# Peptides against a protein of PDB entry 5H65, part 44

Target 1, 294 residues: chain A of PDB entry 5H65
Amino acid sequence: QYLERTPLCAILKQKAPQQYRIRAKLRSYKPRRLFQSVKLHCPKCHLLQEVPHEGDLDIIFQDGATKTPDVKLQNTSLYDSKIWTTKNQKGRKVAVHFVKNNGILPLSNECLLLIEGGTLSEICKLSNKFNSVIPVRSGHEDLELLDLSAPFLIQGTIHHYGCKQCSSLRSIQNLNSLVDKTSWIPSSVAEALGIVPLQYVFVMTFTLDDGTGVLEAYLMDSDKFFQIPASEVLMDDDLQKSVDMIMDMFCPPGIKIDAYPWLECFIKSYNVTNGTDNQICYQIFDTTVAEDVI

## One batch from the design tools (peptide; aimed at target 1 K30 P31 M220 Q283)

Design b2_p15_4_s4 (made by RFdiffusion4, then SolubleMPNN; from b2_p15_4, 5 letters changed)
Fold by OpenDDE base, seed 2:
Structure b2_p15_4_s4 (fold): chain B 294 residues (1-294), chain A 15 residues (1-15)
Amino acid sequence: as target 1 above (294 residues)
Amino acid sequence: SQEQQELDKAARSLE
């Protein structure tokens, strides 16, 4: 739809909800650190969560590694299992389960690994080799996802997380419902296992100024605003630099706002009620920043 | 199978 450009001063006087097209300068933004702006968002319950740090994952996988794989759950129609004992971990047992496609083991680049008892380092190594890894544990009757606080699927450098609140976990054998056991699409895996996948999002607050007024707008976006996926930015230095460059372009340090480029974007207003207090807030939507400002 | 051997080889890198 077409929206006429509206000055901020006019917007600030109007009731919510409404949609606007604006042209403003980015006076400031928060948070300033990129890693602080990347969150996990549930599309169902809409909660925002922090992306687990390496240290958090270390703890989870270390705890998982203290548990021995159940022999009775090894080598099913779904997967072939290999068990070995680590040399330097006082006999820690690690199980790797290779998921088969119609009873046949696929090539390594198409094979899903279920890892039981692995450390973060080991899991990362495997994910680089096989591209698809699920951390699991031995349940009562089947393998189960290790912990929703950890990735349910690791593909290369991408960690896929699920919502603890909205997910109703099912056992690993439910992967049998997948017709294609080679591509391992995250959404399909999640569906089979009863997981509501979380989405990586940029979460930022922009202070916008068009000379007529100042407005704070909330940004929650996965890949449209920067044309950079939030899911990849934390693991790619070049992408991080790109985001930093974009932000520096719109909000250059040490420069007067008069010299800032204009940002054109869409914002929507909405009501927020806390008790008896009602406030109008604003969110950026359907906006891609211009790479070149002329 | 050849596939299994390749998978095992890759997995043994954990040792």
Scores: peptide ipSAE 0.123, ipTM 0.807, DockQ to the pose 0.012
OpenDDE base, seeds 1, 3, 4, 5: peptide ipSAE 0.113, 0.123, 0.123, 0.108; ipTM 0.798, 0.806, 0.806, 0.800

Design b2_p15_5 (made by RFdiffusion4)
Pose (drawn by RFdiffusion4):
Structure b2_p15_5 (pose): chain A 289 residues (1-273, 279-294), chain P 15 residues (1-15)
Amino acid sequence: QYLERTPLCAILKQKAPQQYRIRAKLRSYKPRRLFQSVKLHCPKCHLLQEVPHEGDLDIIFQDGATKTPDVKLQNTSLYDSKIWTTKNQKGRKVAVHFVKNNGILPLSNECLLLIEGGTLSEICKLSNKFNSVIPVRSGHEDLELLDLSAPFLIQGTIHHYGCKQCSSLRSIQNLNSLVDKTSWIPSSVAEALGIVPLQYVFVMTFTLDDGTGVLEAYLMDSDKFFQIPASEVLMDDDLQKSVDMIMDMFCPPGIKIDAYPWLECFIKSYNVTQICYQIFDTTVAEDVI
Amino acid sequence: SLTQEELENLEKFTS
């Protein structure tokens, strides 16, 4: 009834901060390599970070495999422990600690594992069969998180990361403070270990063109715009294909802008200290499937 | 790729 759209030439003449409903074509976008759009964002210090690569994580887990699990930290009231020996793996030993709920191991889909000396591949397989996995190492007096450079929790396809700057790391026995040992809420796991969780976000720069003007608008969201979780997309081939197709739909390579579909959205202007723009309250996924 | 300036702008906004 009162759906009206503001041309871009009118927006460029106005001061910030304001909000606009617009319709424009996506002339171009960054990043051209879409996997680079997935960033980690700390809600406490507002720092943006890259997600560690497989090679980075492999280095950490292989380095963890050189250390011997300490027998003194095995079989507590918090967890049962089991050590596996290996052959042709530089004498590697893998320790898996099964976390108990009131002195009893829960079902595998509710059971959290702590693992010393495991590979990324093994941890991912364990994450399918069990509730979740925390990479750990034998500290002086207790099990401790392997490294904040690696995920503090792998749950399903989500690798949860913590902020190195804002976190004050606590040892594993502090998991006793969790209300139960079956739900394993990632924020609750992070609080018990003194970790400030990072948030996954899609970060992209859109160049919008409606024929009256041109404008650069940022995309920064976790799951609203594509209806695809940023927290899951780097570990899910289907979600990656969906992002590829949506961006190919709005901005196909090689063909002209005349043939592109329109992008209906809101944008908000703001002062940085020049005026910048950002998409908000917008989804392309409700009308596109 | 994204520029460092674009990222810094977003950091300033979210701060």

Design b2_p15_5_s1 (made by RFdiffusion4, then SolubleMPNN; from b2_p15_5, 5 letters changed)
Fold by OpenDDE base, seed 2:
Structure b2_p15_5_s1 (fold): chain B 294 residues (1-294), chain A 15 residues (1-15)
Amino acid sequence: as target 1 above (294 residues)
Amino acid sequence: SLSQEDLEALEKLLS
């Protein structure tokens, strides 16, 4: 993947598409707030979506909690079911289905729970205790995923989302196709359920300046650029601080650009047509942050 | 297998 370093002034004169290796200073970037830079990306339709807020999830799970679990769908060969009636004023019924591996319940740290009627708080607590949680509802003939607007899988603090447009949901019994019912790999779960999993990505626009020219480069990256997973950053204060430190290092506030470190990265140009207007845009790719300090 | 302790934990969370 070797490319000769090209000055920005030369790049700005060339037709797209092309790939470049550059050395430039990060004059500025947007969005400034980290939480605004984390999005969900579909690998199939390439739609970018916002990560749902807690309030959004609360509504979904509150609605789900109003639905009564269907007794006919409890205790199958795939899972054992337990039903609780909450002691609060609502007195809602919550069903927890423990997925079995070859008819045997796994250890808690390997267990997949299917939850009907749980609140966000309850589900999150369960995901911290057990390996995996899937919010579900009672369908006509089987349990079904509750809502693709909510996570289809929660593992610890990680919320896994699916693409509404690209997914063709299948019933929960399709988890039987998984040979290993202990690890619960998100991609495998998604495949079994007909879900196209969304990917957490950092989405940012960098204004790059190497002294010869200035261009904006788009960054969409999951875990390579910062060497920090976008999927984890929102739930980890230390990771957030790390990203902030990196950005502050390359673009220190209150400091003149002359003192900024040099950023080395790869960018690719591409054509974008907006009506009759043809524009060349740039995207950072295959780049881990690197600086060249003289 | 899931322990009774795990089930009790669930009960505490959901009750």
Scores: peptide ipSAE 0.132, ipTM 0.825, DockQ to the pose 0.012
OpenDDE base, seeds 1, 3, 4, 5: peptide ipSAE 0.127, 0.132, 0.129, 0.127; ipTM 0.823, 0.825, 0.822, 0.822

Design b2_p15_5_s2 (made by RFdiffusion4, then SolubleMPNN; from b2_p15_5, 5 letters changed)
Fold by OpenDDE base, seed 2:
Structure b2_p15_5_s2 (fold): chain B 294 residues (1-294), chain A 15 residues (1-15)
Amino acid sequence: as target 1 above (294 residues)
Amino acid sequence: SLSQQELEDLEKLLS
């Protein structure tokens, strides 16, 4: 839809909710660190969560590695299993289950691994060799997802997380419902396992100034604003640099705001009530970074 | 299917 450009001074005195097209300078933004701006967002309950750190995952997988794989759950129609005993870690048992497609093991680049007892390092290495990896544990009657605090699916360098609040986990055998057991689409895997997948999002607060007024606008965006996926940025130095460059371009340090480029974007106003206090807030939406040099 | 070499690589990785 088309919206006429509205000055911030006019917006600031209007009731919410409304949508606006604005042209303003980015006076400042928070957080300043990129890694602090990347969060996980549930599309169902809308809760924001921190992306787990490597140290957090280490603990989870270490704990998982203390449990022995259940022999009775190995080698089903869905997967072939192989067990390894580590040499240097007091005989830690690691089970790798290779998911079959119609009873046939696919090629590595199409193969999903279910790993039981693996360390983060091992899992990461495997994720670079196979299509996908799911950390699992032995349940009572079937393999189960290890922990929603860890990725439910790892593809290359991308960690897919699920919402603990909204997910109703189902056992691994529910992967049988997937007709295509070669592509391993994250959303399909999540659906089969009863997982509500979390979305990587950039979460930032922009202070916008168009000379008529100053307005704080909230940004929650996965891939549109920067044209860079939030899901990939933490694992790609070049993408990180790109985001940093964009932010530095719009908000250059040590430069007067008069020299800042103009940012054109859409914002929507909304009401927030905290007790008896009513506040109008603003959120950037449907915006790809656009600037007006002059 | 997985090659023998791939299995050996896994063994090397996990053992």
Scores: peptide ipSAE 0.286, ipTM 0.883, DockQ to the pose 0.011
OpenDDE base, seeds 1, 3, 4, 5: peptide ipSAE 0.040, 0.121, 0.164, 0.086; ipTM 0.741, 0.816, 0.834, 0.792

Design b2_p15_5_s3 (made by RFdiffusion4, then SolubleMPNN; from b2_p15_5, 6 letters changed)
Fold by OpenDDE base, seed 1:
Structure b2_p15_5_s3 (fold): chain B 294 residues (1-294), chain A 15 residues (1-15)
Amino acid sequence: as target 1 above (294 residues)
Amino acid sequence: SLSQQELQDLEKYLS
């Protein structure tokens, strides 16, 4: 899209909604810590949620591990089941269900595991060896997803979450609707199970200053702004370093703003009503930070 | 938790 550059002082005087192209310096931003800027966003109800911490997941899976797998739900046409009994922990039973592709067990790199009674540590270990893992529990008539507070699908180090509000969970046998049971595309799995998948997003507030005025602009972006997926950044040290480097470049510590590089971006204004007060807010959109900054 | 050997055995199930 094409827009003429508009100074912030002019923007601040105009009614919303409008779109602008701006050139400004990043005076400051919040939150300062990267992990605080990564959220989960529902594309349907638009609720923002925190990414669960490891401690939260530990509790969920520990609770799940106290339940005994139902023998009658093992070894269906969809999956083959194996049970492990721990030597300690009061003989905890862990059921692993290997999802078959047209009645045939696939290779590990193509195999989806349904895990019943596994700990977070065990699940993480398995997710590094198999294609995907779904934490499940024994329902009355079928296996079902354990808890939407935990990932519904784990692929490597990527945790896929679903919206509690918008999802209408269906039993695990609905995976039969998938023609291909080797690729395990998250969106396909979600659809089969009645899950509305959440999106990882960077959520930040930028204070922008072009010398004519100052405004705050909201950033909610999944992978365009940094050209780094929000879904991967929390589990990848190199990606974290890259984001930090970008932010340090635009907003270097210990240096006066006069020496900051210019940021070119698009912002849109919109109206927000808070009781009797009507205010104009701004959001960054369709913006990728340039590799070369002047 | 499952032992490392048990996890390895689990992996071998599909190999």
Scores: peptide ipSAE 0.047, ipTM 0.786, DockQ to the pose 0.013
OpenDDE base, seeds 2, 3, 4, 5: peptide ipSAE 0.039, 0.046, 0.041, 0.048; ipTM 0.759, 0.764, 0.766, 0.778; seed 5 fails the geometry check

Design b2_p15_5_s4 (made by RFdiffusion4, then SolubleMPNN; from b2_p15_5, 4 letters changed)
Fold by OpenDDE base, seed 1:
Order: structure tokens, then sequence, then C-alpha cells
Structure b2_p15_5_s4 (fold): chain B 294 residues (1-294), chain A 15 residues (1-15)
């Protein structure tokens, strides 16, 4: 992937598509807030969508908690079920289904829980104690995923989402197709349930300036640019601080651009047509900032 | 398998 360094002024005059190696300063970037830069991306339809906020999830799970678990769907060959009635004013019923491996309940640290009627708080507590949690609801003949607007799988603090457009949901009994019912690999769970997993990505626009010219470059990256997974950053204060430190290093506040460090990166140009408007855009690719600082 | 103690802990979490 070696390319000779090209000044921005030369790049701005060339037709697309092309690939370039550049050395430039990060004049500015958008969005400035980290939580706004993390999106969900579908690898099939390529749609970008926002990561649901806690408030959004609260509503979804609260609505789910209004539904009564179907007794006929409890205690199957796939899972053992326990039902709790809350002692609070609502007195809602919560069903926890413990998925079995070959008819045997696994250890708690290997156990997948199917939660029916749980609140976000309860689900989060369970996901921190057990291996995995799937929010579900009672369907007509089987348990089903609760809602693709919520995580289909929660492991610790990691929320796994699926694409509403590309997924063709299957009932929970399709987990039987998994030979190993202890590891609960997200991709395997998704495949069994007909879910197209969404990918966490950093989405940012960099304004780059090398003194010869200025251009905007688009960044869409999951874990290479910062060497930090986008899937983990929202739930980890230390990772957030690390990203902030990196951005502050390249674009320090209160300092003139002349004192900014040089950033080496790869960009590719591409054509974008909107009606009669034809323009060339740029995207950062195959770049790790830790390796490309000068 | 899950112990009775673990189930009781779950009940507590859901209370």
Amino acid sequence: as target 1 above (294 residues)
Amino acid sequence: SLSQEELEALEKLLS
C-alpha cells in the first residue's frame, strides 16, 4: 500500500477515483462530541444509524414489561424457565429462560439468559453477572426477539444491534442450530436468529491542511484508526479519555495550527453525483494514528 | 448448572 506523498494542492486538481498518501495537519474535525461520532453501520445495506440512547431503551423495555409471559412457552428442551413476580406496585411478571447445552444448564459464566419482561436496569445487572442476555417476548408458538430497536444480545456492557432492513428474524428455537451453547459468539447468535449484525463505527469529518491546500476527508472506521473499538468506547471512560487525548494531540485547543503535529494518512477520492451537481469527496483509509504521527 | 443460591440472587436483582 505504499504511495508517494502528494501535496493537497495537487490532489485537489486531480480526477477521482485515486488513492493518496498525505501529510497534513488536522485543522478541525466534526463532530466534536464523541458520542455523536459513534454510529451503527450495516455491512449489507450500508445504512448508518444512531446508537440508541438509554432513554430509548428504557421505553422499549418498559413496553415489553407490560406483556405477560406465555406459560405454554416455558421449560422447553432448549431452556429452563423461572418466573418472578415483582413486589413493587406494578407486580409485573419477569421470565428468565436459561438456555441449556445438550439438556444441561451451563455455569453462570457460560449461560445465555433470555429475558422476558425485564427493565433495562434489570437486564444490565444480569448481563454483568451472566455471560449473555437476549431480550425476548412471547410469540405465537415460540419465544421471539423483543425488538431490533434494542440490542439482540448484551454481553457485559457491550450491546449488539441488528439491522431492521436486512434481518429476517427467526424464532428463538433456532438457537438449537448452534452446536456450542456456551461461548455465545455474537455472529453465531445473529446467524441463528436471522439477524444481520450492525457494526459500531467512528464517523467523523476531518479538515486537513498541509499549507498548500485544504480538503475535507471522511472517516468511517471501527477499530483501526484509534486502535480502540467503537463498540466499547461508549461504555468505557478510559477509552473515551484515550480518544479525546488523541484528538487533542492532533488538534490542540487554544493553539495555532502552525504548532499542530503532522498527521500522515491515506485518503481516497471518489465521485459523488447529486442531480447535476458532481463533486469529488475524500475518505481516510488504512490509517492508524499511533503509527502515522510525525 | 445454576445453584439455588444463584437463583435467589437473581430474584433479588429482579426485586
Scores: peptide ipSAE 0.059, ipTM 0.776, DockQ to the pose 0.012
OpenDDE base, seeds 2, 3, 4, 5: peptide ipSAE 0.035, 0.036, 0.034, 0.035; ipTM 0.747, 0.752, 0.743, 0.746

Design b2_p15_6 (made by RFdiffusion4)
Pose (drawn by RFdiffusion4):
Structure b2_p15_6 (pose): chain A 289 residues (1-273, 279-294), chain P 15 residues (1-15)
Amino acid sequence: QYLERTPLCAILKQKAPQQYRIRAKLRSYKPRRLFQSVKLHCPKCHLLQEVPHEGDLDIIFQDGATKTPDVKLQNTSLYDSKIWTTKNQKGRKVAVHFVKNNGILPLSNECLLLIEGGTLSEICKLSNKFNSVIPVRSGHEDLELLDLSAPFLIQGTIHHYGCKQCSSLRSIQNLNSLVDKTSWIPSSVAEALGIVPLQYVFVMTFTLDDGTGVLEAYLMDSDKFFQIPASEVLMDDDLQKSVDMIMDMFCPPGIKIDAYPWLECFIKSYNVTQICYQIFDTTVAEDVI
Amino acid sequence: ELTQEELENLEKFHQ
């Protein structure tokens, strides 16, 4: 009934901060390599970070495999422990600690594992069969998180990361403070270990063109615009294909802008200290499937 | 690829 759209030339003449409903074509976008759009964002210090690569994580887990699990930290009231020996793996030993709920191991889909000396591949397989996995190492007096450079929790396809600057790391026995040992809410796990969780976000720069003007608008969201969770997309081939197709739909390579579909959205202007723009309250996924 | 300036702008805004 009262749906109206503001031309871009009118927006460029106005001061910030304001909000606009617009319709424009996506002339171009960054990043050209879409995997680079997935960033980690700390809610506490507002720092943006890259997600560690497989090679980065392999280095950490292989380095963890050189250390011997300490027998003194095995079989507590919090967890049962099991050590596996290996062959042709530089004498590697793998420790898996099964976390108990009130002195009893829960079902595998509710059971959290702590693992010393495991590979990324093994941890990912364990994450399918069990509730979740925390990479750990034998500290002086207790099990401790392997490294904040690696995920503090792998749950399903989500690798949860914590902020190195904002976190004050606590040892594993502090998991006793969790209300139960079956739900394993990632924010609750992070609080018990003194970790400030990082948030996954899609970060992209859109160049919008409606024929009256041109404008650069940022995309920064976890799951609204695509209806694809940024927290899951790097570990899910289907979700990656969906992002590829949506961006190919709005901005196909090689063909002209005349043939592109329109992008209906809101944008908000703001002062940085020049005026910048950002998409908000917008989804392309409700009308596109 | 995204520029460092674009990222800094977003950081500043969300501070």

Design b2_p15_6_s1 (made by RFdiffusion4, then SolubleMPNN; from b2_p15_6, 7 letters changed)
Fold by OpenDDE base, seed 1:
Structure b2_p15_6_s1 (fold): chain B 294 residues (1-294), chain A 15 residues (1-15)
Amino acid sequence: as target 1 above (294 residues)
Amino acid sequence: SLSQEDLEKLEKIIS
């Protein structure tokens, strides 16, 4: 794509929608904290929601742990089951269902676990030893996903979430539709279970200034802008540091804006109507920041 | 297939 550079003062006078190439300084940005800028986005209904906090997940899994696994749902053609009773004062029952591939138990690194009654800590530990973990509960006739407020699939440190609005959940036996029960691709699992997977996105507002004008531009991006996946950044200290370094580079603290580096990016304008009030807004698109822009 | 060792490790996590 090619567009001639347009000064902000000219852009501010034009009607929407239009696309622009700009060169501007990042005067400021919001939110300042990285964890506040990472959201979950539904590709179908386009709603944004917060990534659940650890405390939220603890509550969900604690509640799930109060339910006793149904013995009638153990050891099906799809999975082999084992039950543990914790030695704590509650004697919590934990059921682990090992999903089989064509009737055969796969290796741990290929195995999907279905967990009933597990705590967040236990589930996280298991996700590091096995391929994937799905928190489930005993339904009337089959195992079912525990709660869409929690991850429907955990792979290592990656938590996959589904949209409550758009998903129409199906029972766990629908995993039988998957021919390959070793790779456990999140999108395939989601499709089998009737889940619309949410996407991790960076959501930020940039205040851009090129000396001729100032405008705010919205950023919603999953992995292009920083060349860092939003899905991984919250669980990786090194990735967090990288994002922080990038933002500090473009918006360094303690110095005047005239010393800031120039940011080259693409923005698109669009109309927003709120009652009788019409407003033109701007969004960053198809932009990757690079260190060589300094 | 899953080894007995894997199951033992799992038990250590849950128990």
Scores: peptide ipSAE 0.185, ipTM 0.847, DockQ to the pose 0.012
OpenDDE base, seeds 2, 3, 4, 5: peptide ipSAE 0.165, 0.165, 0.048, 0.112; ipTM 0.832, 0.830, 0.783, 0.815

Design b2_p15_6_s2 (made by RFdiffusion4, then SolubleMPNN; from b2_p15_6, 7 letters changed)
Fold by OpenDDE base, seed 2:
Structure b2_p15_6_s2 (fold): chain B 294 residues (1-294), chain A 15 residues (1-15)
Amino acid sequence: as target 1 above (294 residues)
Amino acid sequence: SLSQQDLENLEKIIS
């Protein structure tokens, strides 16, 4: 669909919902901190959640480590198990389950580890050496996901989270339904375990000004706007710098707005009702950052 | 399958 450029002053007078193409300057944005702008979004219930901090995860895994792995759940057709008792840590029991493919242990780069009693540090180290790690606990009849407040899958530096509201967790043996037990695609793992995966998104509010009017537009985007995945940015200093540079470019500190570059984007209007009050809001969509220096 | 080196690395991590 082709949309002609519409001035903000005209948009502000129109009813919602509508879609617009605009050219405006980014007067300001919120939040200013990158970490605060990265959230987890559920594609089903649309709830936004905070990305857990390391401290939050530490607590979860510490609590998990207080529980003893169930011996009867070790060494199944799905996985081979190995148990450790840590030194100088009050005898913490750690169980690692190596998921097999057709009864055969795969190479490390293809191997999924199920971890009981591991610390965040240990799990992170393992995720860099093996394909994937799932924190689990011993259930009554099978291993189960430890906690949806923690990642259900860790691949490299990427933590995959699930929605507590929308997920109906199934036991770990449901991984048997996966034909391919080497690539461990997050969506496939989630489906097998009854997890609705959350999506990393940038969540920001832009104050846009084209000289005819001022408009606040909401941004919720995973990877299109910055051409940087929200799922990777928090764990990559270079990507963080890139986002910061982009924002500084569009909204440079210490200079007048007349010197700001022009931002071209698409916005859609929508109605928000609060009791008897009706308000029109705006959201950026289908937009990759584009500037007009002239 | 998993190499001995992989297991050794694991041992170093979880010790």
Scores: peptide ipSAE 0.363, ipTM 0.922, DockQ to the pose 0.012
OpenDDE base, seeds 1, 3, 4, 5: peptide ipSAE 0.362, 0.363, 0.361, 0.355; ipTM 0.921, 0.921, 0.921, 0.919

Design b2_p15_6_s3 (made by RFdiffusion4, then SolubleMPNN; from b2_p15_6, 8 letters changed)
Fold by OpenDDE base, seed 5:
Structure b2_p15_6_s3 (fold): chain B 294 residues (1-294), chain A 15 residues (1-15)
Amino acid sequence: as target 1 above (294 residues)
Amino acid sequence: SLSKEDLEKLEKIIS
């Protein structure tokens, strides 16, 4: 994809929509905190949502733990079940269902767990011992996903979320439609359960300055810009440090902008109507961070 | 069905 470099002063005079290749300095960006820049995006309804905090998840799982697992839903052709009673004062009952592949229990690293009554801490620990975990509850006739406000699938440290608006949940027995019950691809699980999966995205606003003009550009990207997956960054300190280092490199604190490195990127302009006012906005696209030596 | 190792792992986590 080739575009001739265009100075910002020229871009600011042109109508939208258009695509440009630019070379500019990152004067500033917002939000400044990384955890505020990671959002969940629905590919269908395009709604941006906040990533739930641990405190939010704790409440959801505590509520789920108040419900007793239904004994009639245990030990089906799809899964083998085990029940535990915790030693705490409440005597919480936890049901774990081990999903089978063609009637055979897979290896732990290939096994999907369905859990009733588990805490966030327990679920996270289990996801590090087995392939993946789905929080569920006992429905009328089958196990069902616990709550779309919580992850529908947890693999290692990755929490997969679904869109509440666009999803039409189906019961857990629909996992039978999956021929391969060992890999547990998130998109396949989502499809089987009627879930529209949300996408982790970095959402930022860049103020760009090339010496001829200044404009704000919107960034919404999942893994291309930083070459770091937005889906993993919140749970990985090293990845967080990497993003911070990249941003500090392009926008170093305590240094004058004259010494900033040059950022090369693609931006597209688009029209936004606000009442009687027509505004041109800009969005970064198809860009991996790259710098030019001054 | 469930291996002894799997059960031990679960018991340590959920207990």
Scores: peptide ipSAE 0.221, ipTM 0.852, DockQ to the pose 0.012
OpenDDE base, seeds 1, 2, 3, 4: peptide ipSAE 0.181, 0.206, 0.198, 0.179; ipTM 0.844, 0.851, 0.848, 0.847

Design b2_p15_6_s4 (made by RFdiffusion4, then SolubleMPNN; from b2_p15_6, 8 letters changed)
Fold by OpenDDE base, seed 3:
Formats: structure tokens, C-alpha cells, sequence
Structure b2_p15_6_s4 (fold): chain B 294 residues (1-294), chain A 15 residues (1-15)
């Protein structure tokens, strides 16, 4: 639908909900640090969560490593198992289960590993050599996902997380339902295991100024605004630099706002009620920033 | 199938 450009002063006087096309300068934005702007969003319950830090994951995997793999759960029709005892002082047991495709072990680049007792470092290294890694634990009758506070699937440098509230976890044997056991599509794995996958999103607050008025607009976007996936940016220095460059372009440090480029975007207004207080808020939508200065 | 090299790499990581 075509929307005429509306000045901010006019928008600020109107009731919600409405959609607008605007042309404004990015006076400021929060948070300033990129890693603070990347969150996990549940598409079902819409809860926003912090991306776990390495320290958080270390604790989870350390706890998992205190449990001994159950021998009774090793070597099923779904996977072949190998056990290692580390040479450290504690003699940590690590179980790696190689998921088979139709009873045959696939190539490493197609192979999903299920790991018991692995450290974050080990898991990350393995995810760079094999297709995917799932941290698991020995359940009563089957392997189970270790913890939804940790990734349910690691592919390369990407950590896939699930929603604790919306997920109803199923045992690992449910991976049998997957016809293709080579590509390991995260959504398919999630579905098989009863996981509602979380989505990486950029979450920022923009202060927009077009000379007629100033308003704050909320940005929650996965890959459209920057044309950079939020799921990849935390683990890629080049992508981080790209986002920083874009933000510096629209909001250059040490420069007066008069010299800022114009940003064209769509915003929608919506009502937020907190007790007796009713507030109109704004959200950026369907917007991609261009590399060229407008 | 998984190669001996794959297993060696895994061994190196986990040992």
C-alpha cells in the first residue's frame, strides 16, 4: 500500500494504530554496543531473551559433564556411540553419538553429533568439523536434550536456541521422523524434538528527528533492516564492522545532526497500556537501509 | 561414511 510521507509533528498528534512513511534523521540510538542489541525472540509467546554468554554456557556444560553417560543408551539404530575418558584429574566421560542416515554413517560434513559431557570449547571445535552438534544427556529410556538454556543445535558458529516456555521437549529418538538426515535444517530438528526455535533479532530504539518533531521508534528485526542476519553477526567480525559502519553513516559520532543523512523508513504506531497509563509507541517495520546517502 | 581422519580429529579434540 502506498503511503505518503508524513512529518513527525503530524504523526505525534494522531491516535494509534496507524502506519506511516517517514523521512527523518537518526539523532541517536540505544543500545550503542552491538552485542547488547542482539536478542532472542520467540515467535509464539513473543518473549525476548538475552543471548547466553560463553560463561553461561560453560556452567551448563560443566554441570552436564558431571553425569556419566548411560551405557544402555549407546549404539541404537539411530546412532553409533563412542566414549572417551579425558586425561584430566577428574577423568571426565565424554560420549559422542554419530547419527546415522538409514543405518549408515554419513560423511562428516553431513553428520550430526550428539554429545554428552562435552565442554563448550570441544563442542565448538566439533561443530566446525562436523555438520551439527546437539548437546544431550542420558534420560531414563533415551537421550534427551541437555538444556534449553544452551543451544539445542550448533552449526558452525551459529547457536540455535529454543523457547523454554513454548517447547515441549521430546526424546532424541524422535529424530527418526526426519527423512533427510544429512542437511539437519534447524527448523526440522526443532520440530522433531518439540522445540519452538528462537529467532535472533536486532533490538534497538531509534530517536528520529525530521526537524518538525522527535519521536522514538522501536526496531526489532532479524535480517531486513541491515540486510545482515542477527544470527550471524555476533560471531563474525566483518558483519559487526558492517553494522557499525551503517550506524556510523546514519549517526556519525562527533558530527552535528545537520550533516546527518536522511533515513527513509516505515513506522507503525500502537497503544501500550500500563495500568491506567496509555501510551502511544512506534515501531519500525518493512525497512531496509540503503548504502547510499539520501 | 566417516573417515579415519574424521575420527582422528575428534580424538584430538576430546583427548
Amino acid sequence: as target 1 above (294 residues)
Amino acid sequence: SLSQKDLEELEKILS
Scores: peptide ipSAE 0.468, ipTM 0.943, DockQ to the pose 0.012
OpenDDE base, seeds 1, 2, 4, 5: peptide ipSAE 0.466, 0.467, 0.466, 0.467; ipTM 0.942, 0.943, 0.942, 0.942

